# Peptides against a protein of PDB entry 3OAK: the designs that were tried, part 22

Target 1, 145 residues: chain A of PDB entry 3OAK
Amino acid sequence: DDLEQYLDEKILRLKDEMNIAAQLDIDTLNKRIETGDTSLIAMQKVKLLPKVVSVLSKANLADTILDNNLLQSVRIWLEPLPDGSLPSFEIQKSLFAALNDLPVKTEHLKESGLGRVVIFYTKSKRVEAQLARLAEKLIAEWTRP

## One batch from the design tools (peptide; aimed at target 1 E79 L81 K123)

Design b1_p18_3_s1 (made by RFdiffusion4, then SolubleMPNN; from b1_p18_3, 12 letters changed)
Fold by OpenDDE base, seed 5:
Structure b1_p18_3_s1 (fold): chain B 145 residues (1-145), chain A 18 residues (1-18)
Amino acid sequence: as target 1 above (145 residues)
Amino acid sequence: SREEIEKKREEIMEKVIK
């Protein structure tokens, strides 16, 4: 119906915005490396983060979020950058908190690739201990029989 | 391709873990 269509479009728009923000930040960082211009700061994800958190926290959007594979964009935001650096601690913390409250199922993990990235956070020495522990908790929950 | 992109993503993660 009209409401379902509206919600789908809303989530898909956010998904696109997230993907664009991620790419713009990568472009900024690459340019920073190439030019040595230390004034270049990747801020697109940080600017969009409040909107992402707001959407992810809404219980009435959970089905729409999962059905439209928004978790694929969450995965992209959590991925290490080409130089091996991680997204800002605030992004990590906010997204892991949001993931903790979503009814994520096995099929969602497969279609988004989120599981692989969260496992990465359990293994990487560059990840803060508190987030590594949260990642482990999520993996344990998602692998329950 | 999508497969190549995923491969690159995996390679980055592997490099960071090592």
Scores: peptide ipSAE 0.361, ipTM 0.871, DockQ to the pose 0.346
OpenDDE base, seeds 1, 2, 3, 4: peptide ipSAE 0.353, 0.344, 0.329, 0.324; ipTM 0.868, 0.867, 0.866, 0.861

Design b1_p18_3_s2 (made by RFdiffusion4, then SolubleMPNN; from b1_p18_3, 10 letters changed)
Fold by OpenDDE base, seed 3:
Structure b1_p18_3_s2 (fold): chain B 145 residues (1-145), chain A 18 residues (1-18)
Amino acid sequence: as target 1 above (145 residues)
Amino acid sequence: SREEIEALRQKILDEVIS
C-alpha cells in the first residue's frame, strides 16, 4: 500500500546515503594516505549518524529496514577503514545499541554480512572493551536457541 | 540437555558468521 511504499523509499534513500557517506570517507582517507595531509578527516558517516540512529530506532520501520537489507550498509559502516583504523567510537556505540533493538534473524545476518563483522568486534584488540561487550551481547542474542 | 543446547547454539553461530 501507500504507506509501505513510502517506508520503502525512505529506507532505500537512507541506504544510498549511507553507502555514499562510507565511500566519501574512504576516499578522504585514501587521499590522506596518498598525500600525507593529516588535516584530511573523514566525517561523512559521523554527520549522517543521527539520521541513521533515528531510523534504526523506530519500531514501525523494522520490517522495512530488514526487508531492504539496510543492515548491509550498517555492516559497511562498521568495516575497518583504509588506514586500518576502525570507525569512530560513537559510530560503533550507536550502531550496536540500535541493532540490539531490532528483530534481526539469521537470514538478515547472512544477506548483509553483519554477523561476521560483529564477531570481529568481539575479538579485536583495537576495540574498546565496552564496545566489545556490546558486540558480544548481540552475538549472544542472535545465537539464542 | 545442556550439551544439546550448546550444539544448537554452535550451529546457529556457524550460520551467523557464514
Scores: peptide ipSAE 0.053, ipTM 0.603, DockQ to the pose 0.028
OpenDDE base, seeds 1, 2, 4, 5: peptide ipSAE 0.044, 0.042, 0.043, 0.038; ipTM 0.610, 0.610, 0.603, 0.605

Design b1_p18_3_s3 (made by RFdiffusion4, then SolubleMPNN; from b1_p18_3, 11 letters changed)
Fold by OpenDDE base, seed 2:
Structure b1_p18_3_s3 (fold): chain B 145 residues (1-145), chain A 18 residues (1-18)
Amino acid sequence: as target 1 above (145 residues)
Amino acid sequence: SREEIEEKREEIMEKVIE
């Protein structure tokens, strides 16, 4: 219906914005590496984070979020950056908190690849202990029958 | 391709873990 269409379009627009923000940050960091210009700072994801958190926190959007594979963009945002660093602690913390409240199913994990990146967070020595524990919790929940 | 992109993503993650 009209409401469903509106919600789908809203989520798809956000998904696109997230993907663009991620790519722009990658481009910035690659240029920083190439030129040595340390004044180049990747800020696009950070700027968009409040909007992402706002959307992910809405219970009435859960089905739309999952059905439109927004979790693929969440996965992209959690991936390590070209310089080997992780996304900001705030991004990690916010996204993992949001994931904890979503009714994620096996089909969503496969479609988005989110499972692989969360497993990475259980193994990486660069991840803060509190977030590694949260990643482990999510994996345990998602692997339950 | 999608497969090639995923392979690159996996390689980056593996490097960070190592």
Scores: peptide ipSAE 0.291, ipTM 0.843, DockQ to the pose 0.338
OpenDDE base, seeds 1, 3, 4, 5: peptide ipSAE 0.284, 0.291, 0.289, 0.284; ipTM 0.839, 0.845, 0.841, 0.840

Design b1_p18_3_s4 (made by RFdiffusion4, then SolubleMPNN; from b1_p18_3, 11 letters changed)
Fold by OpenDDE base, seed 4:
Structure b1_p18_3_s4 (fold): chain B 145 residues (1-145), chain A 18 residues (1-18)
Amino acid sequence: as target 1 above (145 residues)
Amino acid sequence: SMEEIRKKREEIMEKVIE
């Protein structure tokens, strides 16, 4: 199916872009720490966020998103940075909102590792209360029969 | 590997919680 192939390629490209953005931000922050150059700002994920949210919000892409393990890249974006800091509040809020509308199943959680990261957000003292509650809601939904 | 990277990042998460 040509359409399915097109959609798969689209999602895989986004997945790659997300992974690159995450790594570039890490590299920027590490360089900032090493050099003390406060002009270095990690903004690759922020720049790409609107595109990510747009794709995640499309119901017709849900199967393609899940089948191609885009959630692995979502997990990467939600991970704490090497210094233990979290991604921007806006990234957290946007991704949790998007996750709430996806038909995530156990198999998707296992192959992406997303469950582990969301559990982290229920435990971390660095997470805003409102997002911790959203994380708890997702865990409850994913673990119910 | 991606698995090794994931493992390393999980260790970071554990340290942050502790």
Scores: peptide ipSAE 0.271, ipTM 0.843, DockQ to the pose 0.507
OpenDDE base, seeds 1, 2, 3, 5: peptide ipSAE 0.264, 0.266, 0.268, 0.267; ipTM 0.839, 0.838, 0.841, 0.840

Design b1_p18_4 (made by RFdiffusion4)
Pose (drawn by RFdiffusion4):
Structure b1_p18_4 (pose): chain A 145 residues (1-145), chain P 18 residues (1-18)
Amino acid sequence: as target 1 above (145 residues)
Amino acid sequence: STEETRTRIDEIMDEEID
């Protein structure tokens, strides 16, 4: 019905917006490298983050989020950038906190590649200790026999 | 260029995870 299509469209629009924001930040960081212009900063993901957090925190949107592979975008948002730098602390924390609340299943991890990027957060030296503990906790919740 | 950047990001992650 219309309501279900409306919710799917809401999540699908957010997915595309998140992807555009990640790609624009990547372009900015490549541009920052090719041209050593130190004033260039990547802020599109940070600007969109409140909208992403608002959607991820609604329990009644969990099915729609999971069914439409929004977690793929979340993985993109957590990936290290071309120079090896991580996204801002606020993005990392907000996204991991939201994942703690979502009923993520193996099929979602398979389609999103989210498991691979969370393992990276347990190894990275640039990740704050509390977020590493959250990532380890999530890996544990997902590697249950 | 986008494909090269993608490959570079993947290699960074693989190296760190290994």

Design b1_p18_4_s1 (made by RFdiffusion4, then SolubleMPNN; from b1_p18_4, 12 letters changed)
Fold by OpenDDE base, seed 2:
Structure b1_p18_4_s1 (fold): chain B 145 residues (1-145), chain A 18 residues (1-18)
Amino acid sequence: as target 1 above (145 residues)
Amino acid sequence: KEKEIKERMEEILKKEIE
């Protein structure tokens, strides 16, 4: 119906915006590496983060979020950057918190690749302890029967 | 574009994860 179509379009637009932000940050960091210009700062994901958190926090959007594989874009935002660094602490914390309130199922983990990335956060020595604990909590919830 | 981005990010994961 009209409402379902509106919600789908809203989520798909955000998904596209997230993917673009991730790519622009990658491009910025690659250029920083190639040129040595330390004034180049990747800020696109940080700028979009409030909008992402706002959408992920709305219970009425849960089905639309999961059905349109927005979790793929969440996964992309959590992946390591070209210089080997991780996304900002705030991005990690905000996304893990938002994921905790979503009814994520096995099929969503498979189509998004999110499970693999979250497992990485439980093992990496570069991840802050409190965020590793959040990742562990998510894995525990997702492995329930 | 979405598929391409996913593939590129998977390549990064292969380098940084595992």
Scores: peptide ipSAE 0.104, ipTM 0.711, DockQ to the pose 0.370
OpenDDE base, seeds 1, 3, 4, 5: peptide ipSAE 0.031, 0.030, 0.034, 0.026; ipTM 0.598, 0.595, 0.616, 0.572; seed 5 fails the geometry check

Design b1_p18_4_s2 (made by RFdiffusion4, then SolubleMPNN; from b1_p18_4, 12 letters changed)
Fold by OpenDDE base, seed 5:
Structure b1_p18_4_s2 (fold): chain B 145 residues (1-145), chain A 18 residues (1-18)
Amino acid sequence: as target 1 above (145 residues)
Amino acid sequence: KMEEIKKKMEEILEEVIK
């Protein structure tokens, strides 16, 4: 099926782009820590964020997103950075909002590791209250019988 | 590289969530 193949390739390309962006930001932050150069700013994820949100918001891509484990890259984007800090407020907010509309099932949480990370956001004292509430809402939805 | 990224991020997460 040509359409299915096209959609798979589209999602897999985005997945790769997300992973590359994450690694580039990690490299930047590691260099910042090593050199003390505070002018070094990780911006790759922020630059790609609009595209990520756009794709995650498309209902016709939901199955392809879940089947290709794009949520693994979403998880990576939410995990703590080398200095222990969290991704930008905007990244957190945008991803939590996008996740709310996806038909995420237990199997997707397990294969992506996303469940564990979102639980972290419900517990961490470093997370803004409004984002912690969004994380709690997701957990409640995902654990609903 | 994806596997490397996953591993690194998992290690960082484990260090932070104590």
Scores: peptide ipSAE 0.035, ipTM 0.612, DockQ to the pose 0.437
OpenDDE base, seeds 1, 2, 3, 4: peptide ipSAE 0.030, 0.029, 0.033, 0.026; ipTM 0.608, 0.640, 0.641, 0.601; seed 1 fails the geometry check

Design b1_p18_4_s3 (made by RFdiffusion4, then SolubleMPNN; from b1_p18_4, 12 letters changed)
Fold by OpenDDE base, seed 4:
Structure b1_p18_4_s3 (fold): chain B 145 residues (1-145), chain A 18 residues (1-18)
Amino acid sequence: as target 1 above (145 residues)
Amino acid sequence: KEEEIRKKREEILEKVIA
């Protein structure tokens, strides 16, 4: 199916872009730590965030998103940075909101590792209370019978 | 109670995705 192929390619391209953005931010922060150059700012994920949110919010892309394991890249974006800090508040909030509207199943959690990361957000004292609540909501949904 | 619920959810999730 031509449409399915097109959508697959679209999601896979975004997945690649997300992974690159994450790595570039990691590289930037690693260099910042090594050199002490405080002018180095990691902003690749932030720049790409609007596109990510746009894609995740489209109902017609849900199956393609899940089938191509885009959630793995979402998980990567939620992981702590080299300095131990978490991604920006806006990234957390936007991704948690987007995840809430996806029909995520057990198999998707397993293949992406997303569940374990979201659990982290329910336990971390560094997470804002409102985001911890969003994380809890996701866990509640994913643990339903 | 909330902590207990959280722990239970974690346990269930870990079993499901492990």
Scores: peptide ipSAE 0.114, ipTM 0.722, DockQ to the pose 0.070
OpenDDE base, seeds 1, 2, 3, 5: peptide ipSAE 0.106, 0.110, 0.102, 0.072; ipTM 0.711, 0.720, 0.707, 0.651

Design b1_p18_4_s4 (made by RFdiffusion4, then SolubleMPNN; from b1_p18_4, 12 letters changed)
Fold by OpenDDE base, seed 3:
Structure b1_p18_4_s4 (fold): chain B 145 residues (1-145), chain A 18 residues (1-18)
Amino acid sequence: as target 1 above (145 residues)
Amino acid sequence: KKEEIEKKIEEIIEKVIA
């Protein structure tokens, strides 16, 4: 119906925006590495984060989020950056919190690649302890029999 | 089914870019 179509379009637009933001930040960081210009700061994801959090937190969007594989874009945002660093603390914290409230199923983990990335956060020595625990909680919830 | 979920999670290892 009209509402379903509207919601699909909304989520797909956000998905595109997220993917673009990730790529722009990657481009910025690659240029920073190449040129040594430390004034180049990747801020596209951080700038878009409030919108992402707003959408992920809406219960009425859960089905649309999962059906359109928005979690793939979430996974992309969580992956290590070209300089080997991780996304900002705020991005990690916000996304893990949002994921905790979504009815994520095994099929969504597989199609998005999110499961393996979150496992990475449980093992990485570069991740803040607080966030590692959040990642562990997610894995535990997703793997409950 | 924890073991089944674990297997499916392992199948997505290739999805990690870095």
Scores: peptide ipSAE 0.032, ipTM 0.601, DockQ to the pose 0.082
OpenDDE base, seeds 1, 2, 4, 5: peptide ipSAE 0.030, 0.029, 0.029, 0.028; ipTM 0.624, 0.609, 0.618, 0.610

Design b1_p18_5 (made by RFdiffusion4)
Pose (drawn by RFdiffusion4):
Formats: structure tokens, sequence, C-alpha cells
Structure b1_p18_5 (pose): chain A 145 residues (1-145), chain P 18 residues (1-18)
């Protein structure tokens, strides 16, 4: 019905917006490298983050989020950038907190590649200790026999 | 260029995870 299509469209629009924001930040960081212009900063993901957090925090949107592979975009947002740098602390914390509340299943991890990037957060030396503990906790919640 | 950037990001993650 219309309501279900409306919710799917809401999540699909957010998925595309998140992808555009990540790609624009990557372009900015590549541009920052090719040209050593130190004033260049990547802020599109940070600008969109409140909208992403608002959607991820609604329990009645969990099915729609999971069914439409929005977690693929979340994985893209957590990936290290071309120079090896991580996204801002605020993005990391907001996204991990939202994942703690979502009923993520193996099929979602498989389609999103989210599990691979969370393992990266347990190894990275640039990740704050509290977020590493959150990533380890999530890996544990997902590697249950 | 986009494919090369993607491969570089993947390489960075693989090396760190290993």
Amino acid sequence: as target 1 above (145 residues)
Amino acid sequence: SSAETRERIDEIMDEEIE
C-alpha cells in the first residue's frame, strides 16, 4: 500500500543522499591530496548526520531500514577515507550507537559488508577506546554460534 | 579514478585487518 511505499521511498532517498555525501567528501579528500590545499575539509557526511540519526533511531523504521540495505550506506560512511583517515568521532559514535539498537541479522551483514568495516574498528589505532569497545561488543553480538 | 580510489580504500582496510 501507499504507506509501505512511502516508507521504502524515504529510506531509499536517504540511502542515495548518504552515498552522494560520502562520495563528495571522498572527492574533496582526493582533491585535497592532488592539490595540497589545506583549507579543504569534508563536511557533507557531518551535515547530513542528524537526518541519518533521526531515521536510524526510529524502531518502527527498523524493518524498512534493514529490508532496503541502508546498512550498506552506513558501512560506506564508516570506511576509512583514501588517506587512511577515519570519519569524525561524532559520525562513528552516532552510527555505532544506532547499530546497537537495530536487530541486525546475518543476511543484512552479508548484503551490507558492515561486518568487515566493524572489524576494522577493532584494529585501528586511530579509533577511540570506547568506540573500539562498542565495535567489539557488536562483533560479539554478531558472531554467536 | 573512482575505481582506483575504491581499491585503495579496500587495500587500506585489508592491511589493517591482517

Design b1_p18_5_s1 (made by RFdiffusion4, then SolubleMPNN; from b1_p18_5, 11 letters changed)
Fold by OpenDDE base, seed 2:
Structure b1_p18_5_s1 (fold): chain B 145 residues (1-145), chain A 18 residues (1-18)
Amino acid sequence: as target 1 above (145 residues)
Amino acid sequence: KREEIEKRRQAILDEEIA
């Protein structure tokens, strides 16, 4: 199926882009820690965020997103950074909102590790209350049959 | 040093999940 192949390639390309953006930001922050150069700013994920949100919001891509484990890259984007900080408020809010509209199943949570990270956001005292509530909403939706 | 930084990052994640 030509359409299916096209959609798979589209999602896999985005997955690679997300992983690269995450790694570049990690490298930037690691260098900031090692050198003390506070002028080093991690901005790769922020630059790519609009594209990620656009793709995650498209209903016709839901199956392709889940089948290709794009949620693994979403998990990576949500993990704590080398300096102990969390991803920007906007990244958290946008991703939690997008996840709320996806038909995520148990198998997707297991293969991506997303469940563990979202639980972290429900427990962390460094997370904004608004975002903690969004995380709790996701957990509640994923744990009910 | 990079390994130590990653170890700290994982510790932050694990400490608040547990």
Scores: peptide ipSAE 0.230, ipTM 0.776, DockQ to the pose 0.754
OpenDDE base, seeds 1, 3, 4, 5: peptide ipSAE 0.191, 0.234, 0.186, 0.139; ipTM 0.755, 0.779, 0.750, 0.713; seeds 3, 5 fail the geometry check

Design b1_p18_5_s2 (made by RFdiffusion4, then SolubleMPNN; from b1_p18_5, 13 letters changed)
Fold by OpenDDE base, seed 5:
Structure b1_p18_5_s2 (fold): chain B 145 residues (1-145), chain A 18 residues (1-18)
Amino acid sequence: as target 1 above (145 residues)
Amino acid sequence: MMEEIKKKIEEIIEKVIA
């Protein structure tokens, strides 16, 4: 119906915005390396984060979020960067918190690739201990029968 | 492009989770 269509479009637009933000930040970091201009700071994801968190926290959007594979964009935001660095601590913390309240199923993990990335956070030596524990909690919940 | 860095990211992840 009209409402369902509206919600789908809303989530898909956010998905696009997230993907664009990720690409722009990577472009900024690459330009920083190429030019040596250390004043270049990647901030597109950070600027969009409040909107992402707001959407992910809405119970009435859970089905729309999962059905439209928004978790693929969440995965992209959580992935390590090509130089091995991680997204900002705030991004990690906010997204893990949001994931904890979503009814994520195996099929969603597979289609998004999120499970593999969260496992990465349980094992990476660069991840803060508190976030590694959150990642472990998520994995435990997602692997329960 | 995100596709252009996919391989490098995957390599980083594999080194950690393997």
Scores: peptide ipSAE 0.541, ipTM 0.917, DockQ to the pose 0.773
OpenDDE base, seeds 1, 2, 3, 4: peptide ipSAE 0.537, 0.537, 0.062, 0.546; ipTM 0.914, 0.914, 0.691, 0.920; seeds 2, 4 fail the geometry check

Design b1_p18_5_s3 (made by RFdiffusion4, then SolubleMPNN; from b1_p18_5, 13 letters changed)
Fold by OpenDDE base, seed 1:
Structure b1_p18_5_s3 (fold): chain B 145 residues (1-145), chain A 18 residues (1-18)
Amino acid sequence: as target 1 above (145 residues)
Amino acid sequence: KEEEIKKKRQEILDKVIA
């Protein structure tokens, strides 16, 4: 119906914006590596984060989020950057918090690849302890018999 | 059994990270 179509379009637009933000940050850091210009800072994901959190936090959007595989873009945002660094602490914390409230199922994890990335956060030595614990909590919930 | 639960959890985990 009209409402469902509106919600689908909204989520698909956000998905596109997230993917663009991720690519722009990758491009920025690749250029930083190539040129040595340390003034280049990747900030596109950080700028878009409030909008992402707002959408992920709305219960009425859960089905639309999952059906349109927005979690693939969430996975992309959590992947390491070209310089080997991880996304900002705030991005990690906000996304893990939002994921905790979504009714994520196995099929969504397979479609997005999010499961493997979150497992990475449970064992990486580059991740802050409190964020590793949040990742562990997600894995425990997703693997609940 | 707790062992049965652990086995089932591992099976789900294998699917999650596949």
Scores: peptide ipSAE 0.188, ipTM 0.757, DockQ to the pose 0.028
OpenDDE base, seeds 2, 3, 4, 5: peptide ipSAE 0.174, 0.092, 0.180, 0.081; ipTM 0.741, 0.632, 0.748, 0.647

Design b1_p18_5_s4 (made by RFdiffusion4, then SolubleMPNN; from b1_p18_5, 13 letters changed)
Fold by OpenDDE base, seed 5:
Structure b1_p18_5_s4 (fold): chain B 145 residues (1-145), chain A 18 residues (1-18)
Amino acid sequence: as target 1 above (145 residues)
Amino acid sequence: KMEKIKEKRKKILDEVIA
């Protein structure tokens, strides 16, 4: 199936782009810590965010997204940064919103590690209350018997 | 019923974060 193959390649490319963006931001912040140069700002994830949100919002891509474990890259984007900070408020909010509309199952949470990270957001004192509530809603939905 | 729901949610949560 040519269409299926095309969609797989599209998602895998995005997955790679997301992972690269995350690593570049980590490298930037590590350099910022090392040099003390406060002009160094990690911007790769925020630059790619619109594309990520666009893909995650398309219902026809849901199966491809989940089958190719794109949620692993979503998990990576949500992890704490080298300076101990969390990704930007906008990244958190956008990703939580996008996750809310995906038919995520237990197997996807396990293979991506996303479950543990979202639980972290429900408990962390560093997370804004509004976003903690969004994380709680996701956990409630995913653990719904 | 509430206790049964809580137990099921706990099992699912444990599986999710395992």
Scores: peptide ipSAE 0.114, ipTM 0.679, DockQ to the pose 0.028
OpenDDE base, seeds 1, 2, 3, 4: peptide ipSAE 0.106, 0.102, 0.095, 0.110; ipTM 0.656, 0.669, 0.643, 0.663

Design b1_p18_6 (made by RFdiffusion4)
Pose (drawn by RFdiffusion4):
Structure b1_p18_6 (pose): chain A 145 residues (1-145), chain P 18 residues (1-18)
Amino acid sequence: as target 1 above (145 residues)
Amino acid sequence: SEETRELIDKIMDEEINS
């Protein structure tokens, strides 16, 4: 019905917006490298983050989020950038906190590649200790026999 | 780009397998 299509469209729009924001930040950081212009900063993901947090925090949107592979975009947002730098602390914390609340299943991890990036957060030296503990906790919740 | 994607994957693989 219309309501279900409306919710799917809401999540699909957010997925595309998140992808555009990640790609624009990546272009900025490549541009920052090719040209050593130190004033260049990547802020599109930070600007969109409140909208992403608002959607991820609604329990009644969990099915729609999971069914439409929005977690693929979340994985893209957590990936290290071309120079090896991580996204801002606010993005990392907000995304991990939201993942703690979502009923993520193996099929979602498989389609999104989210599990691979979370393991990266348990190894990275640039990740704050509290977020590493959250990442380890999530890996544990997902590697149950 | 494809090259940027491959670079990001390489960074992650090296770090995960360390």

Design b1_p18_6_s1 (made by RFdiffusion4, then SolubleMPNN; from b1_p18_6, 8 letters changed)
Fold by OpenDDE base, seed 2:
Structure b1_p18_6_s1 (fold): chain B 145 residues (1-145), chain A 18 residues (1-18)
Amino acid sequence: as target 1 above (145 residues)
Amino acid sequence: SAETEKLREKILEEVINS
């Protein structure tokens, strides 16, 4: 199936881009910590966020997203940063919103590690209350009989 | 219900421990 192959390649390219963006931001923040240069700002994830949200919101890509474990890259984007801080409020909010519309199954949570990270957001006092509630909503839906 | 809550807890444990 040519269309299926095309969609797979599209998602895999985005997955790579997301992973690169995450690593570049980590590198930037590590250097900021090491040098004390406060002018170093991690911006790669923020720059790519609109594209990520656009892809996650497309119903026709849901199966391709889940089959190619794009949720692993979503999990990476949600992990705490080297300085202990969390990704920007906008990244959290946008990703939680996008995840709400995906038909995520337990197997996808396991292979991506996303479930564990989202549970963290329901419990952490560093997370804004609004976002903690969104995280809880996801957990409730994913564990619903 | 008690049954649905038990199932939720089981799934959460599987997710957390995966």
Scores: peptide ipSAE 0.051, ipTM 0.646, DockQ to the pose 0.033
OpenDDE base, seeds 1, 3, 4, 5: peptide ipSAE 0.048, 0.034, 0.043, 0.036; ipTM 0.644, 0.627, 0.633, 0.619; seeds 3, 4 fail the geometry check

Design b1_p18_6_s2 (made by RFdiffusion4, then SolubleMPNN; from b1_p18_6, 8 letters changed)
Fold by OpenDDE base, seed 1:
Structure b1_p18_6_s2 (fold): chain B 145 residues (1-145), chain A 18 residues (1-18)
Amino acid sequence: as target 1 above (145 residues)
Amino acid sequence: SEETKKRREKILEEVINS
């Protein structure tokens, strides 16, 4: 199917872009730690965030998103950075909101590792209360009998 | 509650590791 192929390619391209953005931010902060240059700021994920949110919010892309394991890249974006900090408040908020509208199943959690990361957000003292509540809501939905 | 969170974590880990 031509449409299915088009959508697969679209999602796979975004997945690649997300992974690159995450790695570039990691590299930036590693260099910041190594050199002490406090002017080095990780901004690649923030720059790409609007595109990510746009894709994740489209109902017609849900199956393609889940089938291509885009959630693995979402998990990567949510992981702590080399300096121990978390991604920006806006990244966390946007991703949790988007995840809430996706029909995530057990198999998607297994192949992405997303469940363990979201659990982290429910109990971390570094997470804002508002975002911890969003994470808790996701866990409740994913563990529903 | 913390108890609820731990229970959810256990269930999730069991599901993910199944």
Scores: peptide ipSAE 0.098, ipTM 0.703, DockQ to the pose 0.043
OpenDDE base, seeds 2, 3, 4, 5: peptide ipSAE 0.057, 0.074, 0.053, 0.043; ipTM 0.652, 0.658, 0.644, 0.640

Design b1_p18_6_s3 (made by RFdiffusion4, then SolubleMPNN; from b1_p18_6, 10 letters changed)
Fold by OpenDDE base, seed 2:
Structure b1_p18_6_s3 (fold): chain B 145 residues (1-145), chain A 18 residues (1-18)
Amino acid sequence: as target 1 above (145 residues)
Amino acid sequence: SEETKKKREEILEKTINS
C-alpha cells in the first residue's frame, strides 16, 4: 500500500546516505594517509549517526529495515577503516544497541554479512571490552534455536 | 566461558555460510 511504499523509499534513501557517508570517510582517510595532512578528519558517519539511530529504534520500521537489507549498510559502517582503526566508540555502541532490539534472522545475516563482522568484534583486541560484550550478546541471541 | 563463546561463533559462521 501507500504507507508501505513510503517506508520502503525512506529506508532505501537512508541506506544510500549511509553508503555515501562511509565512502566519503574512506576517501578522506585515504587522502590523509597519502598526504600526511592530519587536519583531514572523517566525520560523515558521525554526522549521520543520529538519523541512523533514530530510524533503527522505531519498531514500526523493523520489517522495512530488514526487508530492504539496511543491515548491509550497518555492516559497512562497522568495518575497519583504511588506517586499520575501527569506527568511533559511539558508532559501535549505538549500532550494537540498536541491533539488539531488531528481530534479526538467519536470512538477514546472510544477505548483509553482518554476522561475520560482529564475530570480529568479539575476538579483536582492538575493541573496547564493553563493546566486545555487546557483540557477544548479539551473537548469543542470533545463535539461539 | 571461552569455550561457549567459540562454539557460538562457529555456529553462526556455519549458519551464514550454509
Scores: peptide ipSAE 0.028, ipTM 0.584, DockQ to the pose 0.040
OpenDDE base, seeds 1, 3, 4, 5: peptide ipSAE 0.028, 0.027, 0.027, 0.026; ipTM 0.584, 0.590, 0.575, 0.571

